# Designs tried in a protein design run: peptides against a protein of PDB entry 4GMN. Part 169

Target 1, 375 residues: chain A of PDB entry 4GMN
Amino acid sequence: RYANITLLALVTLASIGTDFQETLVKGNQGSRESPISAADEEWNGFDDADGDAMDVDQKSSSGEDQEEDYEEIDVKEDDEDDDDDSITSEMQADMERVVGADGTDDGDLEDLPTLRELIQTAVPQLIRLSNLPIDSDESLTIQSHALSALNNISWTISCLEFANGENANIHNAWYPTAKKIWRKTILPILEADSADLKLATQVTSLAWAVARVLHGETPTDGNPHRKFISLYHSSKQQAGGNSNSIEEPEDPFQGLGVKCIGVVGSLAHDPAPIEVNREVGVFLVTLLRQSNNVPPAEIVEALNQLFDIYGDEELACDKEVFWKDGFLKHLEEFLPKMRTLTKGIDKRTQPELRTRADEALLNLGRFVQYKKKHA

## One batch from the design tools (peptide; made by RFdiffusion4, then SolubleMPNN)

Design b2_p19_6_s4 (from b2_p19_6, 10 letters changed)
Fold by OpenDDE base, seed 5:
Structure b2_p19_6_s4 (fold): chain B 375 residues (1-375), chain A 19 residues (1-19)
Amino acid sequence: as target 1 above (375 residues)
Amino acid sequence: FREENRRQSLEFYRTLKPV
């Protein structure tokens, strides 16, 4: 009875986190002009004219069109419009305020009651539940659901703009809580060195969400970047054995490898210690050098992280790591490989992966040009 | 680089678990 109520509450908190993210995405889509369809600037590539006319005569075998009469099984979708309008009018009003508010510098969420209760009341309980002793399948289930709820809340908050003092009230309220999630939930699970890949994936997803807000101000205690790099390598050794799960086409960006890259990339931002930045930068550049054995989604994420970390020439990491360790050369040498990799992704079967790879390729070219101009 | 050229579509950070 208590377990079922706890699980229901955890599911509800995880749903609230999802619904908020969907509302933020829809709100941001309304304010950002339609993705400029990549205008096919037909770069008319040079007409290299070499017309060698090899005449191969292959014969006309007329395969007969058997019209297989596909009986249209009229699956009556019983539209049980279970309009489980899980989005309360209060949650929607809070999200509309978050998207529209000139953030007051006051950490008081007076005008955001739902978000206040999530941060101040729900998250501390979720942290407690994620730290329960695992002594039963029930306690493991509770931990998993608590981590899912923390993940969804943390991801939603990480989608807010905090640049230039935007949403400063939310940032100021979230920042100490995010550090508490890191120290009380993430670090203890990472230190337990569990062989549970599911738990590792959950905690790494949460760690990425938290690190997307804290960046280089994420607590460096116990060198967490090295733990995530180690987890990345360990995950590759384990995945090589079980290629037989015909599981549904997993979103290539939901992989543990991508999540590890996202975490360590976020941890390497200024004001991270230069040693942390260097270890992460070398890890990311090494993935590009080994790209033949790296999933395309991990390459896309590694590039995006490199652009984030080294996109500002005023930062200490630009001089002390990027230029000093010769990262530009590795990016230039990777550019033709990235073109080949991107062209090898089927737009029909993997449209998102292809789009993100095309963007990462474009940004790589621009980034290399930028760095050459500012050398 | 960030201010002038980076369209990171935040749209693709779907790391939410389906509930």
Scores: peptide ipSAE 0.035, ipTM 0.746, DockQ to the pose 0.409
Fold by OpenDDE base, seed 2:
Structure b2_p19_6_s4 (fold): chain B 375 residues (1-375), chain A 19 residues (1-19)
Amino acid sequence: as target 1 above (375 residues)
Amino acid sequence: FREENRRQSLEFYRTLKPV
């Protein structure tokens, strides 16, 4: 009884985390639809007059097409609008306030009651549930659902803008909680060295969401970047050996390899220790050098992380790692390989992967030019 | 680099469906 109520509450909290993300995405799209003023540029039509309608009279013959009476199976799309009424009016109002907060009103978390209760009340319980002793399939199920709920909430919060002091109230409320998730949930699971790739994927997804906010301020205790690099390599060795490959997720960006790259890239940002930055930077550049054996989605993520880590020349990692370890040469040598890789992705079967690869290729060219100008 | 040259699909990080 208590376990079923706990599981239902965890599923509900995971749903709420998703619905907040969807509402945040919709609200941010609405703010970007500034009406493009239709500048009525009167395109003065070019008056080119010349008239000769060639009257090609091709009379071709009446073939008796047999009406094969295909019975229209009227598949009533029962639009079961399962209006999953999971979005409360309070959740929507909180997300609308977060999106509509022009950075002048440091709207206190007092004005964000649902988000406040998620951070202050729900997340501490989820951390407790994710850190229970695993002694049964029931405790493993509770841990999995608690990790899913933490993942969803953490991803949603990581999609808020925190640059230039935006959403500083939310950042300040989340930051100590994010560090607590890292220390009490992520690190203990990574230290247990479980052969469970499902659990490893869940904790790595959560670690990425948390590290997208904490960046280089993520606790370096126990060298977590090396654990995620080791997990990356271990996941590749297992996929090569057993024909029971865990079904690679249909979405190439949901793969454990991509998630590992996202975590370690985020951990390597300033103010990360230079040696952490170097180990991650060398790992990412090595993936590009070995790209023939690396999934395209992992290459896209590795490039994005490299641009984010080394995009500022004022940072110590630019001089001490990027230039010192000769990363520009490796990026320049990778440009023709990236063009070939990107062109090899079918736009029809993998439209997202192709779009993200085209973007990463464009940014790689610009990044190489930028670094050459600032050399 | 980010401000001047990077087109980031911030949309992709937003569309990472919570699993």
Scores: peptide ipSAE 0.034, ipTM 0.735, DockQ to the pose 0.590
Fold by OpenDDE base, seed 1:
Structure b2_p19_6_s4 (fold): chain B 375 residues (1-375), chain A 19 residues (1-19)
Amino acid sequence: as target 1 above (375 residues)
Amino acid sequence: FREENRRQSLEFYRTLKPV
């Protein structure tokens, strides 16, 4: 009885985290539709007046068009009011406030009651449930659901903009909680050295969501970047040996390899120690050099992480790692390989992977040009 | 680099597990 109620509550919290993220994605799409001002650039119609009036002879062939009376099947659009009953009016109001809030108010989460309860009430319980002793299949199931709920909440919060002091109230409320998730949930599971790839995938997904907010301020205890690099290599060795189809996730970006790259990339951002940044940067550049044996989704993520880490020339890692270790040469040498890789992705069978690869290729060209200008 | 030239779609960070 208590286990079933706990599982239902964990499923509900994981659902709320999903629905909240979907609404954030929809809201952030609407704000970027700034109407492209149709600059009325007068299309000066080229007056090429060459009026060769070809006399098309009016042969009046009176074909008896049989009016086949196509009965317009009045497809009643049943307005299936998809009562997407998943989003409470309070959640929707919190979402509208998050999307519309000029993040200038260092205010408490008073105006965001649903988000406040998720951070202050739900997450501390989820951390507790993720730390239960694993002594039964029930405790393992509870841990898995608690990790899923923490994942969905953490991912949702990681989709908010925190640059330039935006959403500072949410950031300030989340930041200590994110550090607590890292220290109390992620590190203990990562240190248990379990051969469970399912658990490893869950904790790595959560670690990426948390690290997307904490960046280089993520707790460095036990060198977590090396553990995720080791997990990346271990996952590749296991996939090559047992043709037990761990069903490669239908989405190439849900793979453990992509998640490991996302975590270590996020951990390497300023103010990460220069040696942590170097170890991650060398790992990512090494993936590009070995790209013939690396899934395209992992290459896309590795490029995105490299652009994020080394996109600012004022950071210590630009001088001490990017330039000192000669990363520009490796990126420039990779550019023709990335063009070949991207062209090899079928747009019909893998449209998202192709779109993200086309974007990463475009950004790689721009990044190489940027770095050459700022050399 | 980020402000001038980077296009990154946030839409693709769907690491949500369907519950």
Scores: peptide ipSAE 0.039, ipTM 0.754, DockQ to the pose 0.395
Fold by OpenDDE base, seed 4:
Structure b2_p19_6_s4 (fold): chain B 375 residues (1-375), chain A 19 residues (1-19)
Amino acid sequence: as target 1 above (375 residues)
Amino acid sequence: FREENRRQSLEFYRTLKPV
């Protein structure tokens, strides 16, 4: 009973995070005509496959017709459905305010009560639930759902614009909570050194969402970038050894490799320690050098991260890493390979991957030209 | 680089899990 209620509440909180993202996407699409189809990921319900066919032996006892007068118990369907619609409507209204606010309204979190309660009340409980001792399949399930809810909330918040002081109220409310997620949820799971790829994928997805807001201000305790680089390499070794089709996620950008690249790229932004930046930069450039054995989606993400990390010439990492370690030469040498890779992607079967690869190729050419001009 | 030359679609960071 309590487990099922906790599970339902975690599912609801993760759904809320999804609905918020959909609202943000719809609000942002109202300003830009590109129809991104919602991936209708079909909710694969619980396969209750344990149909233990108890062979109930039909003993035909011919007992007499007592006409028991079945009083029609008028079961009032209590309309419990009204309360769920109310919460979703308030959440939608909060998100419409965030998306519809031209970035001039310093809208206090007072005007965003649902988002405030999500950050201040729900997330601290999710952090607690994600960090419970694992002693049962039930506790594993609770952890997984808590991580999913934290993921969805963190991704949704990471889709808000925070540049130039936009949404500063939300940023300021989220920032300490994001650091708490990192220290209390992400780091302990990464330190437990679990062979569970599902858990690793969940925590890496959450880590990416959190790191997209914290960037180089993400806590560097225990060198988490090295753990994600190690996880990247370990995931490649496991995929190569077991011919068990771990069904490659239908979306090539949902792969653990892409998520690892996204995390370490985000961690390497200024003001990250220059050595963290170097180790990540070398990792990303090494993927480009080895591109024949790297999935196209990981190459796209690695390029995007390199452009974000080294896109500003005033940053210490430009001089101390990008120029010093000769990254420009590697990017130039990769240009013809990226053209071949991008042209090899079928626009009909992988339209998103092709679009993102065409964009990354365009940006790579521009980035190389930019760096040559600012040498 | 971003301000001068980069095209980014922010929309591609959909790593939401279906619930």
Scores: peptide ipSAE 0.038, ipTM 0.746, DockQ to the pose 0.418

Design b2_p19_7_s1 (from b2_p19_7, 13 letters changed)
Fold by OpenDDE base, seed 3:
Structure b2_p19_7_s1 (fold): chain B 375 residues (1-375), chain A 19 residues (1-19)
Amino acid sequence: as target 1 above (375 residues)
Amino acid sequence: VETMNDYTAERRRKEALAE
């Protein structure tokens, strides 16, 4: 009975974490600054006004207009008023305030009572539940659900804009809690060296969400980047040995490999130690060099992380790692491989993966051109 | 309950902006 109530509460918190994202986005629609996901940020480094219009010779292949008579399937909008009462009126009110608050920089969430209770009351309990001794299938289930709830909450918070002092109140409230999740939940699970790929996937997903806020300020104790790199390699070795089809997740971007890349990329951002940045940068560039055996989604993520880490020439990692270790040459040599890889993805069967690969290919071309101008 | 990541979070943002 208590277990079922605890599980229901954990499922509810995990749902709240997801629904909270939708309400954040809808609340932000009123403020003209849509949170541009870092992936949809057209890399704005090209304020170079040199308008050399490359004449793309559009050979007009006159394909015959087969007017396929798309029968208007009159999809009756059954107005199922699914009163998805999942979002409390207090949560909606908090979300409207997240967007509208010129937040006091003090990390006080007085105007955000639901978010405050989530961070101050719920998350500490989830951290406790994720750290229970695993002595039963019940304790394992509780840990898994607690990690799922922490994941969704942490992801939702990590999708807020914190640049330029935006949402500073939320950032300041979350930052110490994010460090606590890292030290109390993520590191102990990583150090337990469990062969459980499900648990590893959950903790790595959570680690990515946490690292997207903490970046290079993520606690470096015990070299966590090396643990995630090791986990990446170990996961590839296990997938090759068991002929049990690990059902490749239907979503290529849900793979443990993608999550490992996302974590280590985030950990390598400034102000990360230059040697941490170097080890991650070398790992990512090595994936591109070995791309024949790397899933396309991992290549997309590795490219995005490389752009984010090395996009700013004023950072110490640009001179001390990117240029010093010759990364530009590896990126340039990878361009023709990326074009082949992207063209090999079927738009019909894998539309998202193809779109993300087309974007990453475009950005790779732009990034290589930028770095060549700034050489 | 869906397990969020960057790509799923972005998809949901795009969906919620299209409503």
Scores: peptide ipSAE 0.351, ipTM 0.878, DockQ to the pose 0.829
Fold by OpenDDE base, seed 5:
Structure b2_p19_7_s1 (fold): chain B 375 residues (1-375), chain A 19 residues (1-19)
Amino acid sequence: as target 1 above (375 residues)
Amino acid sequence: VETMNDYTAERRRKEALAE
């Protein structure tokens, strides 16, 4: 009985974390461009005002429009009025305020009572539940649901714009909690070295969401980047040996490999120690060199992470890692491979993967040109 | 409940912008 109520509460918190994202996005439509995920940001190189538009003569091959008559499958709208009253009017009002508030710097969420209770009351309980001794299938289920709720909350918060002092009140309230999630939930699970790939996937997804806010300020104790790199390699070795293919998630971007790349990329951002940045940068560049044996989605993520880490020439990692370790040569040598990889993705069967690969290819071309001008 | 990540968060953003 208590377990079922706890599980229901954890599922509800995971739902609230998701619904909160939708409300943030809808609230942002009115005034500011939604925080573009790093993946949808066309890498606008620095404003070189004099960029002659290279006329890429895309010869439009006239493919004949075969009008395939798609039969209208009459999907009966079963009007089950599931009054999913999950989004309270209070949650909606809180999210409209997140977008509009010139947040006072104090991390006081007085104007955001639902978000305050989520961060200050719910998250500390979820951290506690994620750290329960695993002595039963019930305790494992509770941990999994607590991790799912922490994941959705952390992802939603990581999608807020924090640049230029935006949402500073939320950032300041979340930052100590994010560090607490890292130290009390993520690190202990990573150190337990469990052969549970499901648990590893959940903790890696949570780690990515947390690291997207903490970046290089993520606690470096125990070299967590090396643990995620090791997890990446271990996951590849296990997939090759046991024909228990964990069915590669139908979504190529849900794979443990993509999540590991996302975490280590985020951990390598300034002000990360230069040696952490170097180890991650070498890992990412090595994936590009070995691209024939790497899933396309992992290549897309590795490229996006490389652009985000090394896009700013004023950062210490540009001089100390990017230029010193000769990354430009590896990126330039990868361009023709990326063109071949991208063209090999079927637009019909994998439209998202193709779009993301086309964007990453475009950005790679621009990034290589930019770095050549600033050499 | 779907487990969020970057790509799912972005899909939901695009969906919520299309409504």
Scores: peptide ipSAE 0.348, ipTM 0.878, DockQ to the pose 0.849
Fold by OpenDDE base, seed 4:
Structure b2_p19_7_s1 (fold): chain B 375 residues (1-375), chain A 19 residues (1-19)
Amino acid sequence: as target 1 above (375 residues)
Amino acid sequence: VETMNDYTAERRRKEALAE
């Protein structure tokens, strides 16, 4: 009973995280088309445990025909329109306020009660649930659902514009909580070195969402970038050996490899330590050099991360890593390979992947030209 | 429940903007 209520509450919180995104997007139609960088929904399918219906063939025979006059109780079907108004009027009002808040209002989360309760009340409980001792399948299920809820919330928040002081109130409320998720949920799971690829995928997705807000200010304790690079390599080695290929997610961008690249890319942004930036930059450039054996979606993500990390010439990483380690040459040498790769993607079968690859190819050409001009 | 990442939220955003 308590388990089912907890699971239902976790599912509801995960759904609230997604519905909140939709409402944020619909509300924000009136303000600038700043490209809110995507935050994907990870559908954790309900494993319907096929309850083996024990066919208890109890043959009991006795047939007495008592014609009990069943009075036809006219059960009025009250059409309870279960208006799954999952979006409470308060949640909708919060969205209208988030959208209407010109980024000058250092407004307290007092004006955003649903978001406040999500960050201040729900997330700290989800962090606790994600850290339960795993001693049963039930505790593992609770952890998985808590991670999914944290993921969806973190992704939704990471899609807000925080540039130029936009949503500063939300950023300021989220930032300490994001660091807490990192230190209390992500790091302990990464340190446990579990062979569970499902758990690794969930924690990596969450880590990416968190790192998209914290960037180079993400806690560097235990060199998490190396753990994600190691996880990337380990995932590639396992996929080659077990014929339980985790069915390549139907979406090429849902792969653990893409998520690992997204995390380490985000961790390498300024003000990340130059050596962290270098290790990540070398990893990403190495993927481009080895592109013949790398999924196209991972190449797209690696390129996007390289553009974001090294797009600003005023940053220390431009001089100390990009130019010093000769990344421009590798990007130039990759241009013809990227053209071939992109042209090899069928627009009919993989329209999104093709569009993203066409964009990344265009940006690569522009980026190379930019860097050549600023050499 | 759908699990979000970088590409699906952009899809959802585009879908929600298309409604």
Scores: peptide ipSAE 0.334, ipTM 0.868, DockQ to the pose 0.833; fails the geometry check
Fold by OpenDDE base, seed 2:
Structure b2_p19_7_s1 (fold): chain B 375 residues (1-375), chain A 19 residues (1-19)
Amino acid sequence: as target 1 above (375 residues)
Amino acid sequence: VETMNDYTAERRRKEALAE
């Protein structure tokens, strides 16, 4: 009896999380012009601000060459074995303090009481239910439904614009909760190394929704990007062996591969560590190089992630990864393959995939031109 | 209950903006 009530409540929360998207979208329209879907924004590059080159007449003041003798301070490499274990414990304690300090300015959701209750009341219970010991088919069902509810709530919130201080109250309320979902729900499930592809797909979908808000500020503990890359490869190996039994999702974009790409792409955004960015960037570029064996939807997602990660030339990853690792050449070499791939998609049978591929092809052409101009 | 993802969330967003 209690189990059935719990399951019904979880299904109800998953439905509320989905239906609340409409309410949030319509509510935000009252305050702003319809935010163009980030996916419908053709990547225009940076607008060439025609910076009128103000002729700053550099008056050549001949300042005298004072050769300041920089004494070579022989910085002894003290091999401080920084026990990396200490930072995790302090960060955990500070997070427990931040979560335990009732006085953090919980983003004032006074005007959004339903969202407040979802974030503050429902999500903590869903996190708890997703972390139940798995000892029965009932506990697996509860976990799956809790993950589905968390997924739908997280996706709904991730569809809000947070750039330029938009929805800052929602962002501030969600951000600590998103980190909590990551640490308490996503990481433990990833570390459990379950052979359950359904569970892996659910946690990866949730991880993508969470990472779309946290980006490079997503906790790096346990190198989650490598776990998702490994999951990507493992999913391909399993699909290749049992061609008969895994019904490919009817929607190409619902595949575990697409979700893995979406997660790792999101994790690689600034301010992600450069090595995380590099590993993800190399993974994505490698998919393009191996595109003959990669589903078109995964190629589309990999391209979109590459544009989002490397679209800004002011970011450290542009110089340290994109240019240094020669990604432009790989993108240029992929252009003719992408044209062939896109043209091979039947508009009548796969209209969405074709549209997304046409957009990604257009953006790839623009991106390559932009990067060539700024080389 | 539909499980949302990027494309389904975007589709629903577009639908909600069109009403």
Scores: peptide ipSAE 0.351, ipTM 0.879, DockQ to the pose 0.810

